# Peptides against a protein of PDB entry 9GMZ: the designs that were tried, part 222

Target 1, 343 residues: chain A of PDB entry 9GMZ
Amino acid sequence: TGFPLELLTRPATERLAYFENYTVAHPRLKEVYEILMRTIAEPAGASFIFVYGASGVGKTTLRLRVEQKLTELALPKLESDRARVPVVGIEAIAPESRYFNWKEYYTRALITLEEPLIDHKFDYGVRGISRDNFGKINVESKVVAPALRRALENALIHRHPDVFFVDEAQHFGKVASGYKLQDQLDCLKSLANMTGILHCLLGTYELLTFRNLSGQLSRRSVDIHFRRYCADSPEDVQAFKSVLLTFQQHLPLAETPNLVDHWEYFYERTLGCIGTLKDWLKRVLSDALDREATTITLKDLQKRALSVAQCQKMFKEIQEGERQLSETEADVQNLRSALGLGA

## One batch from the design tools (peptide; made by RFdiffusion4, then SolubleMPNN)

Design b2_p22_8_s4 (from b2_p22_8, 9 letters changed)
Fold by OpenDDE base, seed 1:
Structure b2_p22_8_s4 (fold): chain B 343 residues (1-343), chain A 22 residues (1-22)
Amino acid sequence: as target 1 above (343 residues)
Amino acid sequence: APLQIFPPLEGTEEKLAALLAE
C-alpha cells in the first residue's frame, strides 16, 4: 500500500503536506510510545519521566503522538469536565543569555494551558495577566517570574493534565553549571510536587547530566532511552531498510524511487536517526515537486544530504551519550556484583 | 515488508475544537 494516487493530480503543497503528516510506526518509536503511555497511565509515584536520545531520533514525533492519544482518550471525559486539559506540551527555548528565562518559560506554559476553547475563564490570581478578545493570554511586562510561577501552579492544579511535556529540555542545562543547574532542577521538582502533575522532559543525551546531578530526582524519575538504529545489529538494519521501503511507497511521486538499494548511504548520513531521515526526504521531495520531477535520484539526495563534517559531529555527540549510558549500565552491574547479586 | 503508520495528526484538534464549541 502506498500514497493515495489522487495526490499526483493535487498541488505540490498538498503532496508535501501528505508526506510531512506521514509518520512511520518504526519499532523503536512503537516501543518508546508504549513505555511512555504506560508510564503516564501508571506513574507509580514518579514525578518525572526523562526521554533521551540522539538529535533527530524522533522525540518530537513521539511527543506529538502521545499528545494526540491522550487527547483522544480524554475526549469523552472532557464533555463532562470542561475545566480539564488532557495534556500540556511546550518546547524549551535555548537561552540567549547566561540565564534561563523562567518568565518566558512560565508565560509559554500558561499560553499553552489556556487554549482559546476553554469557556471557563480561569482567574490566575495574578494582576497583569489578561485575556484578549480571542481568549489568548496577555502577560504584562511588569509581571515577575514568581507571580507567573504561582499562576502556572494554579492553572496546572485547576486543569489537571495527565502529563506536562517539555521538549528540547537539554536547554535547561546549557547555561547553568553546578549550583545553578541544581536550582533549576529544584524549581522543576517544586513545580511538579506543588501541582501533583507528572512532568516529562524530552531531550538529547545532555539530559543525562540532569539525572546524575540529582539523586533525589533519580528516585522519583522514570528513564526512557530512545535509541537510534545501529548498523552492527542485523535486526536494526532490517528495521531501517523497512523504514526506507515504507517512505519510498509514501513519497507522492509518479515513479517510486528505489531508496532501499541506497540504504548504506542513508545510514551514513542519518546515523540511524529516523527523524533526520524524514527531514532529509522532505527537503528532497520539496525540491522534486518544485521541478515537477517524476522521481528522486541519488543526485537529488546528495544535494540535500548532511555534510560528512556534520555527520561526524553528530556521531561524536551520539557516541558520548551512548558511552555515558553504557557506563551507567556497568555501574549497575558493579553494584549488583558488590551486593553479591548474580548477573 | 512496509511498516505500519500512525494515523494523521490532523483531526484530533478538530474533534477537540468541535467538542469545545458545543
Scores: peptide ipSAE 0.065, ipTM 0.722, DockQ to the pose 0.118
Fold by OpenDDE base, seed 4:
Structure b2_p22_8_s4 (fold): chain B 343 residues (1-343), chain A 22 residues (1-22)
Amino acid sequence: as target 1 above (343 residues)
Amino acid sequence: APLQIFPPLEGTEEKLAALLAE
């Protein structure tokens, strides 16, 4: 079934919102979703989950769908425990300076933990943390990072989320020295250990460098690779075409565009990343709705496509990440062979 | 065949808001 036909009579804003909220359960998303949900339910002593993959593969979509599901599953328990938050999700910001801003990170995490649904004002025990009339946390400039950390630790303990998500977590790795990166890892490890809360870091392949710096973190981490679709795999090409078919049926336009016939062009400009594809289609849909167009043309697609130069840059970054993972897999196999463990 | 879909995100926030408003 396609989009609700009633949308054709609705404002452009509602038509766009429908497509924005529409998520295709494509095979890689479903696989990673199932692994992540299982790992959150049964972490088996893990303190960290690393979800890594290409930019635009759909990591944020994965996070949001897991957050949704964890919230739905927690609803019956939240009736009895109104202090509980089922899940916390934050996006890490790229530091403007050579130093990761922990004060900002802790502040944003505290704000997210206190989103307006929590009538119960938790006292963080830190002077200079206040709430507005809407329950939003305000952190005074005088509050230092160690105090905000303690406030976050107390909040996480009190709220008991099933998982703490950090999206764009590769930004923790953007420090000028390996020593500073180790300190950041130790800080995150300490936060997870002190709270007993499972942390899930989502990021690009740059997250692998961050993961590899701490042997202690590696012992208590689960790795999830969110792969793109590869054009050299017939199964991946078929999955990618099925995604295009699904999207073309769910574009709220009077005439269904034939996206599948252009699958190679879509692949060329997305590198098999479904998030990049969806964002491209959103831009093109927005343009079409603004013009009151009945369909999307190849010219409309070309107008909003990433440039070849952008695609070449992204592809190099993907190839480097995929290479690093392949080398790691080969090293594991070599170690197993050297230990006399069968393949 | 078209792939399955996840439900819209908007409905979960509303349900959570309703539960916490009671």
Scores: peptide ipSAE 0.022, ipTM 0.590, DockQ to the pose 0.109
Fold by OpenDDE base, seed 2:
Structure b2_p22_8_s4 (fold): chain B 343 residues (1-343), chain A 22 residues (1-22)
Amino acid sequence: as target 1 above (343 residues)
Amino acid sequence: APLQIFPPLEGTEEKLAALLAE
């Protein structure tokens, strides 16, 4: 089934919103979703989950869909336990300064924890944290990072989310020299240990550098690789074509565009990253709606495509990440061989 | 074949908001 045909009579904003708000359950997303959901349900003593993959692969989409599902599963329990928050999700922001702003991080986390529960006053045990008339947390400038950390620890313990998501988590790694990066890892580890809350860090392949710095985290972490589709795999090509087929059926246009016939061009300009593909199609759809166009043409696609130079840069970053993973797999194999465990 | 889609996000947020408003 395609898009609801009644959308063709609706404003451009509603038509665009339809395309924004749906998510194709493509094989890699579904696989990672199932692994992540299972790991959250059964962490087996893990304190961390690392989800890594190319920029534009769809990590944020994965997070949002897991957050949705965890919320849906928690709704019946929230009727009896109004103190519980099912999930907390934040985005790590790259600091403008050479120093990670922990105060800002804790403040954002506290705000995110309390947004769903405006009516429930929680005492953070910290002076200078208040709520405004809209229930929004206000943190006085005098409140220091250690106090905000304790407030967050208390809030996480009290709210007891199934998982704490940190999107764009590679930003933790960019700010610090090796020693400070370890201190940041130790800080996150301490937060997870003190609260008993499972942390899920989503990020680019730069997150691998962060993961590899702590041999202690490796014992208490689960790794999830969110792979792109590869053109050298017939199965991946077929999956990518199926994504294009699904998107073309869900573009709220009078005439269904034939995206599948252009699959190679879509692959060339997305590198098999479905988030990049969706964002591209969203831009093209927006342009088409602005022109009151009945369909999308190849020319419309070309206008909003990433440049070859952008794709080449992105591909190099992907190849470096995939190489690092392959080296890790080889290291595991070498370790197994050295231990006398068969390959 | 076309792939399945996940349900819209909006419906869950609305349900949560409604539950918290009770």
Scores: peptide ipSAE 0.090, ipTM 0.709, DockQ to the pose 0.140
Fold by OpenDDE base, seed 3:
Structure b2_p22_8_s4 (fold): chain B 343 residues (1-343), chain A 22 residues (1-22)
Amino acid sequence: as target 1 above (343 residues)
Amino acid sequence: APLQIFPPLEGTEEKLAALLAE
C-alpha cells in the first residue's frame, strides 16, 4: 500500500510531514530494535548499552522508535505512578572547546526529564533550579556542574526511566585524550550506578574508541552494531532496493518516481545508510512540493545529493570503524582458539 | 514487496504529556 491518495489534495506541509513521519522497518533497523528492546527489558546487570554505526545509518530513528514503544508499554503504569517517566532521550552536543560541558549536559537532561511533567513540581534539592511561568526548568547561571549532577541523580531516581538515551554520544570522545576521557567515562558510570538507570549511548564508530578505553565497561555493557547495507552482499542489495521501493510508494506525488532503477546511484551517495537516504529524499520532496511537481526526476535527486567528496570522507570513517570491529572479532576468535574453546 | 513500517511517532509524546499533566 502506498501513501493515502488524499494527500495529493493537501498542502505541501502535510505531504512533507507524512513522509517525515514515515519510517521503513528495514531489516537492520528491525534487528537492532529487537535487540535493544530485549536488552532494555532484561539488562542482566548491564549498566550501559552501546549502539554504534555509520553516520546516517538511522540511530536517531531507532532511539525515537524505542522511546515510543517504551512509552506505550509504560502508559498503564503511569496512570498509577505519575512520578515515573518511561524513557529519557537527549542528544549530546559537540563541545565548542576541548572540554565537555557537563553543566550543559546535566541541564539538558533535567529539562528533558521535566518536559512531560510541566505541572508536577519536583524538588531537586538544589538552589537555583526553578520553574518559569510555563513550567519549564530554569537553571540559574550560579548553579555549578556538581549541583546539577545531584539534581539529575535525584530526578533520575525519582522518575525511574527504563533507559537513559544519549544520542551522538561520540561527542564525549572528542574531548581531551587520556585521563580526561577516562574521567568522563567514570562520571557516566557513577551516574548509572548511583541512579540504577540503564544508559544507552548511540553514536558513530568513534564511540568504539570511547568504549574500548574502559576495560571495566566491558563487563557491564552490551554492544549493538547497527550495520549499513553492503553492496557486496546480495541480501543487503535486495534489502536496500526494497527500501527504495517502499520510499517511492510513500512519496506523496501524483506520479510514482522510479527510485529502484537508480539504486546504484542511491547507494553511491548514501553508502547503504537509510537515514542518509531518507534525509536526501525529504530534501528532494520538499523541492518538488515547492514547485508543485508531479514527480521526482534524476536531475532533482542530483541537486540534493551529497557530494562525492562528502561520500568519500564518510566512507573512510565507515571503513575504519568496520576494520576495528573486524580486528576485534578476529582477536576474540584467536583468544577462543588459544583457550581451546574452538572458533 | 514493500517493507513494513513503524506507526507514526505523532501522538505518543502528546499522550505521555497529557497523562503526566493530569
Scores: peptide ipSAE 0.025, ipTM 0.621, DockQ to the pose 0.100

## One batch from the design tools (peptide; made by RFdiffusion4, then SolubleMPNN)

Design b2_p23_1_s1 (from b2_p23_1, 7 letters changed)
Fold by OpenDDE base, seed 2:
Structure b2_p23_1_s1 (fold): chain B 343 residues (1-343), chain A 23 residues (1-23)
Amino acid sequence: as target 1 above (343 residues)
Amino acid sequence: SRERYLELVKEFLANPDLTLDDL
């Protein structure tokens, strides 16, 4: 069944919001969702989860849906434990300097943990951290990173989330030296160990650098590869076409556009990344609604498509990530064979 | 596993309107 037909009489903003909020449970998303939810429920002594995949594959959508589900599942406990936060999610910011801004990271994490709805005042034991009249955390400029870390450790222990999400976590890797990258990972590992909170780092294939360092430093990580759809896989092509079919049915337009017949063009300009696809369709839908158009045409799609040059750049980054993973799998297989462990 | 993924593809093709809210 498509979108609610009543939307056709609603404002463009409501029609756009419907499509924005509509999330297809496509196979790769469902796969990663199931693994992630299971791993969060039963971490088996893991301190880290790494979720890596192409830009625009849908990692942020995954995070938000897991945050929603964890919140829903925690509601019965939150009624009794007003101090608890079921989940916390932040986005890591690219540093302006050659150094990751830990002060900003800790500040954002503290602000996120201290949602205005949590009436339970917590004393962080740090001077210069206060709540405003709206219950929001204010951090004075004089508060140093080590003090903010202690405040975050205390807050994470007190709020006891089931998981701490860090989106765009590849930004931790933007350091001038490999030594600093290890220091960043050790800092995160120490935070996870001190708080007992499971950390989930979501990011691009640049996280493989952290994974490789973590594999040397810790036996307590779970790796989740959020794969794109591949055109050389018949099942992936079928799934991708089915996603297009679902999206065309959920575009709140008077006439259902035929997206499926253009699947190759959609694949060319998204590289099999459903987030990229959804964002593209959202832009095109917005344009169509602004024109009071009854449908979307190929020409409308072409106006909002990524350029071939952008797609080529993105594809090169994907191929490098997929190559590194394939090499790791081959190395494991070679090691097993060399050990006399059968395939 | 690859087998589980193939099952997920089959399930999705059978009911492509499934949302994560239905899980």
Scores: peptide ipSAE 0.517, ipTM 0.932, DockQ to the pose 0.812
Fold by OpenDDE base, seed 4:
Structure b2_p23_1_s1 (fold): chain B 343 residues (1-343), chain A 23 residues (1-23)
Amino acid sequence: as target 1 above (343 residues)
Amino acid sequence: SRERYLELVKEFLANPDLTLDDL
């Protein structure tokens, strides 16, 4: 099946929005989705979930789809519990300074958690936090980070989300000293423990460094590796080609472009990351729609491709992350063998 | 598991147009 043919008569904005909203349930995404949904439903005493993988693998897409599904599943319960928020998701911001801005983090978390449409008023117990005339949370500049933390703890307890998502969570690790990184982990651990709310941190392979520094979090964490498609795996190549075919059919253009014949070029410039692929195709589609073009050409693809230098940089980061995971898996296997437990 | 992933690949190849909203 392809895109709805009626889109060809619609404005470029609607055609682009269709493709933006179209999410292929590709095997790696479905795998991580199933594990994540199961872990959220049955945390088994876990306080943290770590979802790590390459930049552009699709972690943000995963988060948004899980947020949507959890919201949908919670709707019947929200009728009886008007205070409840089923899920909260934020993106961690890269600090401009060598220090993570906890004040900004807590503010963003509070703003996101406190949906304006929630009828049930909540007192944060902190002066300088209010709702505007539109129900949006306003945090006065005088409110300090410890007060914002208490407000967030109280709000998380009161709203009781099934999970708190933090996307781009590797930004917690971007501190100048290992001591400050430990303090950040302890802050997150304390927040999860004090609220009883499951935290899901999504990030790049840099998140492994953050995770490995917390030997105490390891006992209460679930790790989920969001893998890319690998060209040395026949099944991964087939899946990647099938994703290209699906996107080819779902580009709302008068003439279906042949993406599959260029699969190696797509693989070279995405490293098997479907998010990178989708974002590339969005840019190319936008350009095509702006020109009122009937199709997409290889030349159009080349204009919006990542450079070889960008791909080489991204690939080095991936290889380092995959290496660290492979070493950890080998260490576990060696430990099990040494204990006589078998592989 | 690797086996479950291979099943997911097989399912996807059978219906590659499915979205996560269809699950």
Scores: peptide ipSAE 0.512, ipTM 0.930, DockQ to the pose 0.813; fails the geometry check
Fold by OpenDDE base, seed 3:
Structure b2_p23_1_s1 (fold): chain B 343 residues (1-343), chain A 23 residues (1-23)
Amino acid sequence: as target 1 above (343 residues)
Amino acid sequence: SRERYLELVKEFLANPDLTLDDL
């Protein structure tokens, strides 16, 4: 089991693309995938799904795979319903200013929802929204955020996606005051309620601060923790080593590198985050292909590793997030005990 | 659940080459 050997005769771009597209179905990814797919199919009155976990755990990979699967499942129905979009996914942009740019968010959402290939074109009733010669949405600078919101609400209602994904959703939390953060939550809640569309916010543990500000959102939200692999868990260590073994077999190089023997170094520099691992290996593979190297060495890995300082910073952010979740679990147990429900 | 996760680990260790495209 491994990469197609014919790739060794292919251009570096094709070899790199193979590895980029290769997605290991590792246990934590499969766990969250199953929960997310089930929750999208049966929201049970939820308006929000929160998927939170470490940076580089694989949230974007999860999103893209769910988007693919939802699209595949919807294809037979889309032949008869040419107005429908099965799923929409955007990435929230980090604001250049202290304030989240809602105008940009609505514009990006509209552009993504109204992709050029959709046959049924929608009229937004908003002057300054048009389509180019390729059917791509153009939004004039004069269009204000409230008009873009109405256009997005109408588009979401008309296209009726099963879910609206927002990746890097912790960027909604980047506001100068807690009051403004609540207003942003209320804005998102209003959008979900007005459209009837399930929203899935994916983000780092900073998303917990955002989620916890609204006790009203908690009543209509599902939480999904995308955990990293932990070195104190024998099963997690074994899974992590197995992921390394799989990746070493799928690196399109003439000589299979021994990544598994360096598992502790890989763990140290990824904190058990498979997305971080894949991105690291991708950078190292790209360098190896550029040199026409037959394999990857420890020196090649070290050249593209995150610094110890970067890992220490990331680890502090993870520990704070994991602590907040552990405290929340303890609070639930304390509440149950206080209610006389037992443990 | 933790039990379901342990099952997923066992399944993965039995066939670590599976992709999400295969699911």
Scores: peptide ipSAE 0.524, ipTM 0.933, DockQ to the pose 0.849
Fold by OpenDDE base, seed 1:
Structure b2_p23_1_s1 (fold): chain B 343 residues (1-343), chain A 23 residues (1-23)
Amino acid sequence: as target 1 above (343 residues)
Amino acid sequence: SRERYLELVKEFLANPDLTLDDL
């Protein structure tokens, strides 16, 4: 079924918001969603979940949908346990400096854990952390990172979320000269161990560097690869074309654009990443609505497409990530062969 | 597994309008 036809009489802002909120349950998203939900329900002593994949594959969409589902499932229990938060999700910020800002990370995590809707006042035991008249957390500039960490540890223990999400987690890899990426990972490991809270790190293939740094973390982590659609797979091509058809039907325009006939061009400029595809279509829809256009043309698509140079750069980053994963699979086979377990 | 993924592809091709909210 397409978009509600009543949207054609609605303001451009409402029409755009409809498409922005529309999420296709495409096969790769559903696959990762099922694995992630199962792993959160039954972590089996894991302290970390790593979700890695191409930029624009849909990791943020996955996170937000899992946060929504976990919140919905927890609602009946939250009536009796007013201190509990079912899930916490933050995005790691790219540091302005060459170094990851732990003070900012802890502050953002505390603000997210202590949203105004939580009636139960928690004493952080840290001077210079307060709530304003709107219930927002205020952190004084004098509060240092070790004090913010202790406040976050106490808040996580008290609120006891089923999972703590960190999106764009590759930004933990931005370390100072002389600091090791291992120190960042040990800091995260210590936080997970001290709180007993499962951490889910979502990010690009740069997260593979974190996975490989510590054999001790690998024993307490679950890995989830969020794959793109590949043009060499007939099943992936069919799924990608079907996603285009679904988006075509859900663009709130008077005339349904024929996106499917241009599937190769969409594939060329998205590399099989559905998040990149959706963001491209959002930009093109916004432009069409601003012009009061009845449909989207190939020229409208071309105006908002990523450049060939951008696609080449993104493809090189994808190929490097996929290569590292393929090498890991080969290493497992080589290890099994060397152990005499057979192929 | 690859088998489960192929099942998900078949399900999606049969009902491509399903959202994650429908799950």
Scores: peptide ipSAE 0.519, ipTM 0.933, DockQ to the pose 0.833

